# Peptides against a protein of PDB entry 7PB4: the designs that were tried, part 127

Target 1, 105 residues: chain A of PDB entry 7PB4
Amino acid sequence: KMLNIKEYKEKLLSTLGEFLEDHFPLPDRSVKKKKKNIQESSVNLITLHEMLEILINRLFDVPHDPYVKISDSFWPPYVELLLRNGIALRHPEDPTRIRLEAFHQ
Target 2, 218 residues: chain B of PDB entry 7PB4
Amino acid sequence: DALQMAVGYFEKGPIKASQNKDKTLEKHLKTVENVAWKNGLASEEIDILLNIALSGKFGNAVNTRILKCMIPATVISEDSVVKAVSWLCVGKCSGSTKVLFYRWLVAMFDFIDRKEQINLLYGFFFASLQDDALCPYVCHLLYLLTKKENVKPFRVRKLLDLQAKMGMQPHLQALLSLYKFFAPALISVSLPVRKKIYFKNSENLWKTALLAVKQRNR

## One batch from the design tools (peptide; made by RFdiffusion4, then SolubleMPNN)

Design b2_p9_6_s2 (from b2_p9_6, 7 letters changed)
Fold by OpenDDE base, seed 4:
Structure b2_p9_6_s2 (fold): chain B 105 residues (1-105), chain C 218 residues (1-218), chain A 9 residues (1-9)
Amino acid sequence: as target 1 above (105 residues)
Amino acid sequence: as target 2 above (218 residues)
Amino acid sequence: SVEIHLELL
């Protein structure tokens, strides 16, 4: 059963990877390198694929507290996309934490 | 100048110790409004103020007034729009602010310097179609953004499902007609031939200002 | 289709 879930996870992530890159790519921030003074938060944003991988890994590693803390690397549009489609859920008491929903059924 | 002082006030935030916070806020807000409506704002000023309006740093009334005066002197930076979409997703802005932003984005669309990164946001805008309050304005935005490469089978299905739920809305019919133009094989359904595309008049709030901007940049 | 997987999630 666990092996089948890991294989299913890997297949899901691989299949979603191309789709997520094609349809929900990160915005290229490279254009603003020239104007020194805008504190572009040097925060490296992660891909939607990487975000899903983190959420799935947390569910497997810590099933009794499957919540991930939203970091500055979490692009807000991705968080909203996951929440809006029911893929993720916010912690009821801590809106800075989210869990994967789809695999809790 | 007075505008730089006003922008700097909003950027740095209110100094905690000021007894006359509301009077100072109103003074700076009126300065921004007056310059924006008369001359427009520089791209850098829009970048700062748009982020402030959507960040939840100030109350909804202030944010609404700032957003209403996001009128360019020349151009709006695409990066400002990308950052703004990020702020909309943080959930600190009201539903009315989200609607106003999409109205603004449609009204100011031609003044955005580039569309490359905005086109990459297509999927996020499309995902917002399910919001009944946003749907009319998002359809208009998508009508402006849609290219052949964006017309996918799953998006066609979602639009048809949305039409089944909401009925034959003029804004949805306009978008579906554009999808059928790019990919006629994906839309077997007979769409009524509407000679006139009808979207809600999102630009009405800025109509006079937009005419003035176009005249100054001629 | 990957699209079905996002809908099934």
Scores: peptide ipSAE 0.024, ipTM 0.833, DockQ to the pose 0.042
Fold by OpenDDE base, seed 5:
Structure b2_p9_6_s2 (fold): chain B 105 residues (1-105), chain C 218 residues (1-218), chain A 9 residues (1-9)
Amino acid sequence: as target 1 above (105 residues)
Amino acid sequence: as target 2 above (218 residues)
Amino acid sequence: SVEIHLELL
């Protein structure tokens, strides 16, 4: 049972990975920020693939509290994409937490 | 100068000690409006003020007025647009502000210095077609951004499904016609040969200002 | 299905 879930997770993530990278890449931040000392906290943004992996892992590891706290590494367009497409849901009492929506087969 | 003081006020926020916060805010807002409509704003000023308008730092009335005066002197930085799209997704701005932003983005499209990173946002803009209030302006934006590589079978299906739901909308027909131009095999449906592409005139708010910008940069 | 989520993406 656990092996089948891990294999399914890996297959899902691998199949999604290429599609998500092609169609929803991170913006290249390599645009030379001239050294103006605005501490825009250079929070390293994670990929949509990594975000989905975190959400999937949380669903399997903690099924009774499958919510992940939105961090500064979560690019807001990715969060909105997941929510708008019904892939994720916000916690009803805490809008800073999201879960993977169960793929109703 | 007065503009730098105004931009600095919006960036730092209201100093707690000012008894007349509303008068100070209105003074700085009028300064930004006056300079923007007469001369345009520098790319750096647009970068700061655009993010402020979309961050939810101020009330909707103030944010709307700031966004309406995001008129470039020369160019808008692509990075400012990417950051702005991020703020739209945070959900701290009103639906009317989102509509105004897409109208602004279409109107100012030619003044954006580069398009490479904006083109990477194609999927996010496409996902916004589901919003009935945004759909006309997003179709116009996608019409400006769409390349052959963006025309995929799943996007064709989504556009046809949207047409089935909303009917034959002029903005949707314009985008579908472009998709058929790039990938005729993906669109079996006979589209009416509309001689004139019709989008809602998003530029109307900035028409006079854009003419002045084009004259200054000529 | 995975396909529905891929179609929504």
Scores: peptide ipSAE 0.033, ipTM 0.840, DockQ to the pose 0.046
Fold by OpenDDE base, seed 3:
Structure b2_p9_6_s2 (fold): chain B 105 residues (1-105), chain C 218 residues (1-218), chain A 9 residues (1-9)
Amino acid sequence: as target 1 above (105 residues)
Amino acid sequence: as target 2 above (218 residues)
Amino acid sequence: SVEIHLELL
């Protein structure tokens, strides 16, 4: 049972990953224009695939507290995309925490 | 100069100690407005002020006034637009500010220095078509951005579903016609041959300013 | 949309 869930999860993530990368890529921050003073927050943004992986992992690893804290690595458009499409939900008391919505209803 | 002081005020925020916070705010806002409408703003000034207007740092009235004066002297940085879209998704701005931003983005589209990163945001703009208040402006933006590579079967389905829900809207028909041009096999529906693509140019709030920008950069 | 792809999965 657990192996089939992992394999299904990996297949789901792989299939989603290609679609999400093609249709919702990260903006290329690589424009290292040399201007000194903008503290371009050196925050490494994660892909939408990596974000979903974190959410799925949390749901399986900690089903009684399936919420992930939104970090600075979470690109706001991705968070909004997940929330708007009902893929994720905010914690009712802590808007900085989100969980994957259980598609299994 | 007065503009640098005004931009610096918005960037740093109000110093707690001034009894006349509102008068100081209004003075700096008028300075930005006057320069923007007269000369336009530098790309760096737009970068700072656009992010401030969308960050929710100030009230909706102030944010609206700042956004209305985001008039370039020459160009708008694509990076400023990418950052702005990020701020829109944080949810600290009003629905009216979101509408105004999309109107601004359409109006200023030709003044954005590059389109490569904005084209990567295509999916996010497309997702905003479901917002009835944004839909007319998002259709116009997507009409400007759409390449053959963006025309996918799932997007065609979503546009047709949206047309079924809201009817044959001129802005939606314009976008569908462009999709049919790029991928005729995906759109079996007979679109009325509209000779003129009418995005209702709701009186472009910036029409006069944009004419002045184009005249200065000729 | 991500929804349609998720619905297809």
Scores: peptide ipSAE 0.034, ipTM 0.846, DockQ to the pose 0.100
Fold by OpenDDE base, seed 2:
Structure b2_p9_6_s2 (fold): chain B 105 residues (1-105), chain C 218 residues (1-218), chain A 9 residues (1-9)
Amino acid sequence: as target 1 above (105 residues)
Amino acid sequence: as target 2 above (218 residues)
Amino acid sequence: SVEIHLELL
């Protein structure tokens, strides 16, 4: 049972990976490297694929609290995309936490 | 400079010690509005103020006024637009502010310095077609952005499904006609030959200002 | 289904 879930997860993520990279790539933020002085910690944004992987992992690893805290690495357009398409839901009491919906039915 | 003081006020926020916060805010708003409509704003000023208008730092009335005066002197930085789209997705701005932003983005489209990164946002704009309030303006934006490479079978299906739900909307028909032009094999449906493409006049708010910008940059 | 969500992406 767990193996089939992992294999299904990997197959899902692999099939999604190319599609998500082609249609929802991260914008190249490289232009801001030149202004030296404001140590705005260049938060490394994760891919939509990595975000989905985190959400899926949390659902399987901690099914009783399947919520992931939105970090600064979560690009807001990706969070909105997941929420708008019903792929993720916000925690009812904590809007900074989201869970994967597709597997709670 | 009065404009620098006004921008600095919005960036840093209200100084705690001001007894008349509303009068100070209104003074700085009027300064920004006056400069923007007369001369336009520098790309750096637009970068700062656009993010402020979408961040939810101020009330909806203030954000709306700031966004209405995002008029360039010369160009708008593509990076400012990418950041702005990110702020829209944080959900701290009102639905009316989102609509106004898309109207602004369409109106100012030719003044954006580059389009490479905005083209990467194509999928996110396309996903926003499901919002009934945004749909007319998003269709217009997509009409400006769409390249042959963006016309995919799944997007064609989504547009046809949306048309089935909403009816034959002029803005959807315009976008579908462009899709059919780039990929005629993906759209078997006969589209009515409309001699004129009709989008909502999003530019009307800035028409006079845009004419002035084009005259200064000639 | 995940497939429906994938078609919505």
Scores: peptide ipSAE 0.035, ipTM 0.840, DockQ to the pose 0.044

Design b2_p9_6_s3 (from b2_p9_6, 4 letters changed)
Fold by OpenDDE base, seed 3:
Structure b2_p9_6_s3 (fold): chain B 105 residues (1-105), chain C 218 residues (1-218), chain A 9 residues (1-9)
Amino acid sequence: as target 1 above (105 residues)
Amino acid sequence: as target 2 above (218 residues)
Amino acid sequence: MVDVYLSIN
């Protein structure tokens, strides 16, 4: 059962990734190397893929509260990308929290 | 240095205890404006002030004035532009500030040191085409950014839909023409052979300043 | 593809 969930998660991530690649270029993993903190905050930004992974994991791990708190590691353009494409949804009462949308229908 | 003091004032924000907050703000704003229009600003100064202008720390009037004087002495850092776009997503700036930012970005495009990260934001800019107020400027920006790899069937459809909705706008036609150049098979529609790409460059608020910058850096 | 052609003409 756990293997099936992992495979399903990977398939979801790949499908969402492909979708986003078709619509938006994914940042090359090479962005990890230059520590040029876009934000003066010492916080390392995560990739769009990592954001999706966090959202998917939260959905499966805590289905009754599938919302993830937006941290400083979440690059706002990526958050907005997910929201605008209907991949994610903001919490109705807390705009600092988002969930994966595509899997709640 | 008067400029350093002015930039420092904006970084720290308004001191709560000052009875003459408005006079002090105006003094520092005028200092920034004077230096920017005469000599241009260093990349570091633009980084700081652009961030402030889009963060919502000050009122719209102040933010507008700061943004209008974001004139480089030499170059603008790509990182500053990426940070600025991130602020647009947070939604703390007004619609008019967003319009001004896109106008600024188009005007200053050649002075941005690198384009790699900005190119990754292509999809974000493309999504902003749906905003009628932004559309002309976003089309111009996309015209500058578009590579063959950006021309996708869904984007072609969206542009054609926008054209159907808005009519044959010069800025849309320019972008569609570029798309057809890169991917002729995706655009079967005969585009009028416009000899001149008319983005309203005549309304560039920075035209005189940019000429001066180019002359100083030759 | 056909429907997009009809709306522009």
Scores: peptide ipSAE 0.009, ipTM 0.715, DockQ to the pose 0.017
Fold by OpenDDE base, seed 5:
Structure b2_p9_6_s3 (fold): chain B 105 residues (1-105), chain C 218 residues (1-218), chain A 9 residues (1-9)
Amino acid sequence: as target 1 above (105 residues)
Amino acid sequence: as target 2 above (218 residues)
Amino acid sequence: MVDVYLSIN
């Protein structure tokens, strides 16, 4: 049963990865505009694929608390994309936490 | 100058200890408004103020007023727009602010210096079509952004589903017509050949200001 | 609702 879940997870991630990379690329932050001191925390944004991977992993690893805290690496448009499409849900008491919505209805 | 002081005030945020907080805020806000409507704002000023307006640092009334005066002297930086879109998703701004932002984005579209990064946000904007309040303005924005490579079967299905749900809306028809132009094989539905594309007039709020900007930059 | 006519020139 565990092998089947792992294989399913990998297949899901691989299928989603190709689709998401083509349709939801990260914004290119490479425009080194001049260092004015806005502490824009040079937080490396993660891909939508990586976000989904984190959410999926959390669901499988900690099913009783499948919520992930939104970090600065989570690009807000991608978070909103997941939420609006019903792929993710916010924690009812903590809007800084999201989980994967199990479509296994 | 007075504008720099005003921008600096908004950037630093409200000083807790000021007894005259509201008067000071209003003074600086009026300064920004006056300059923006008369001369437009520099790209750097728009970058700062747009970020502030969408970050939730101030109340909705203040944010709305700031956003309404995001009028460029010359150009708007694409980076500023990308940052702004990022804030839209954090949930710190009101629904009305989101609507206003999309109206602003459509109105100011031609003044944005580059579109490469904005085009990468196509999927995000497309997802916002599900919001009934945003849908008309998002359709207009997507109409401006859509390239052949963006027209995919799943997006066609989503648009047709929206049409089925909402009826034949002019803004949806416009976008579907564009999709059919790029990929006629994906849209078998006969769309009425409307000679005129109708979008909600997003520019009305800035019409006079935009005319002035265009005149100064000619 | 002021319809903005985008004339595709």
Scores: peptide ipSAE 0.008, ipTM 0.710, DockQ to the pose 0.023
Fold by OpenDDE base, seed 2:
Structure b2_p9_6_s3 (fold): chain B 105 residues (1-105), chain C 218 residues (1-218), chain A 9 residues (1-9)
Amino acid sequence: as target 1 above (105 residues)
Amino acid sequence: as target 2 above (218 residues)
Amino acid sequence: MVDVYLSIN
């Protein structure tokens, strides 16, 4: 059963990978380091594919608490995209946490 | 400079200021409005104020007024638009603010310095078509952004599904007609030959200001 | 995206 889940995960991620890269790429933030002192922490944003991988992994690794905390590496448009399309859900008590929805039906 | 002081106030000012009762807030807001409508704002000022308007730092009334006066002196930075879209997706602004933003984005489209990064956001804009309140303005934006490479079978299906759900809306028809122009093989449905493309006149709010901007930059 | 996701699933 675990092997089938891993294979399914890999297949899902593989199939989505090209699509997500082509249609939802990260914009090139030319962070021109203008030296203004606001420590805008150059947070490295992760890809939508990586975000989905994190969510899927959490669901399988910790099924009793399948929620992932939204970090600064999570680009808000990606989070919104997942939520809007019903791919992810926010935690009912903590809006900073999201889970993958598709496997909880 | 009064404008610099006003911008500085909004950058450093009170978080969650919801009450219009602050005379200082009103003074600074009027300063921004007056400069914006008379001379336009510098790209750096728009960058700061646009982010503030969408961040939820201030109340909806203040955010709306700020957004309405995001009029460029010359150009708007594409980076400001990308950041703004990010803030929009955080969900700290009202639905009305989102609508206003898309109207603004359409109206100011020609004043954005570059389009390369905005074009990368095509998929995100397209995903917003399902929002009934945003759909007319998103269609207009997509009409401006769409290139041949954006016209894909799955997007065609989505537009046709939306048309089936919402009816033959003029803004959807306009976008579908453009899609058919770029990829006629993907759209077998006969589209009514509309002589005039009808988008909601989102530009009306800024029409006079935009004419003035164009005149100053000639 | 939803259609692609559903088609896989």
Scores: peptide ipSAE 0.010, ipTM 0.780, DockQ to the pose 0.153; fails the geometry check
Fold by OpenDDE base, seed 1:
Structure b2_p9_6_s3 (fold): chain B 105 residues (1-105), chain C 218 residues (1-218), chain A 9 residues (1-9)
Amino acid sequence: as target 1 above (105 residues)
Amino acid sequence: as target 2 above (218 residues)
Amino acid sequence: MVDVYLSIN
């Protein structure tokens, strides 16, 4: 049963990955502005695919507390996208935490 | 100069020790407004101030005033726009600020130096169509951004669903007509031939300023 | 596209 869930998860993520990369890519921050001084916080943003993977993993690993804390690596547009489409939900008491919506429960 | 001091004030934030915080804020805000409307702002100044206006660092009234004076001297950096969109999604700005931003974005669209990164945000803008307050302005923005490659079956369905929900809105019809132009096979529905595309006049706030900018850059 | 934009403005 666990193997089937893992396989299903991988298949789902793989299928979504191509779609998400095509339609919701990360902005290219690589503008080599040579000017040293703007400490733009080099926060490495994760892909939408990776974000979904984190949410899915949390749901399976900790089903009684399936919420993930929004980190600096979470690109805000991705978070908003997930929330607006009902893919994710904010914690009712802590807006900094989100969970994957269980569509089939 | 006075503008640099004003921008620096907003960037650093209000100094806790100032007894006359409101007067100081107003002074700097007026400085920014005066320069912006007379001469426009440099791309770097817009980058800083736009970020501040959308970050929730200041109150809504201040943010609104800052955003209204985001008038370029020459160009706006696409990076500033990308960052701004990110801030909109953080949810620290009001709904009215979001509306104003999209109005601004449409009005200033031609002054943005590059569109490549903004085009990558197409999906995010499209997702914002479901917001009734944003929908007219987002449709206008999408009308400006849409390429053939953006016209997908799922987006067509979403637009038709929105039309079913909201009725035949002029801004939605305009976008659908563009979609049909790029991909006629995806839209079997007959669209009324409108002689004029009607978007809400988002540029009204900046019309005079934009004319002045265009004249200076000729 | 340009003509349509000009007609709206």
Scores: peptide ipSAE 0.008, ipTM 0.784, DockQ to the pose 0.023

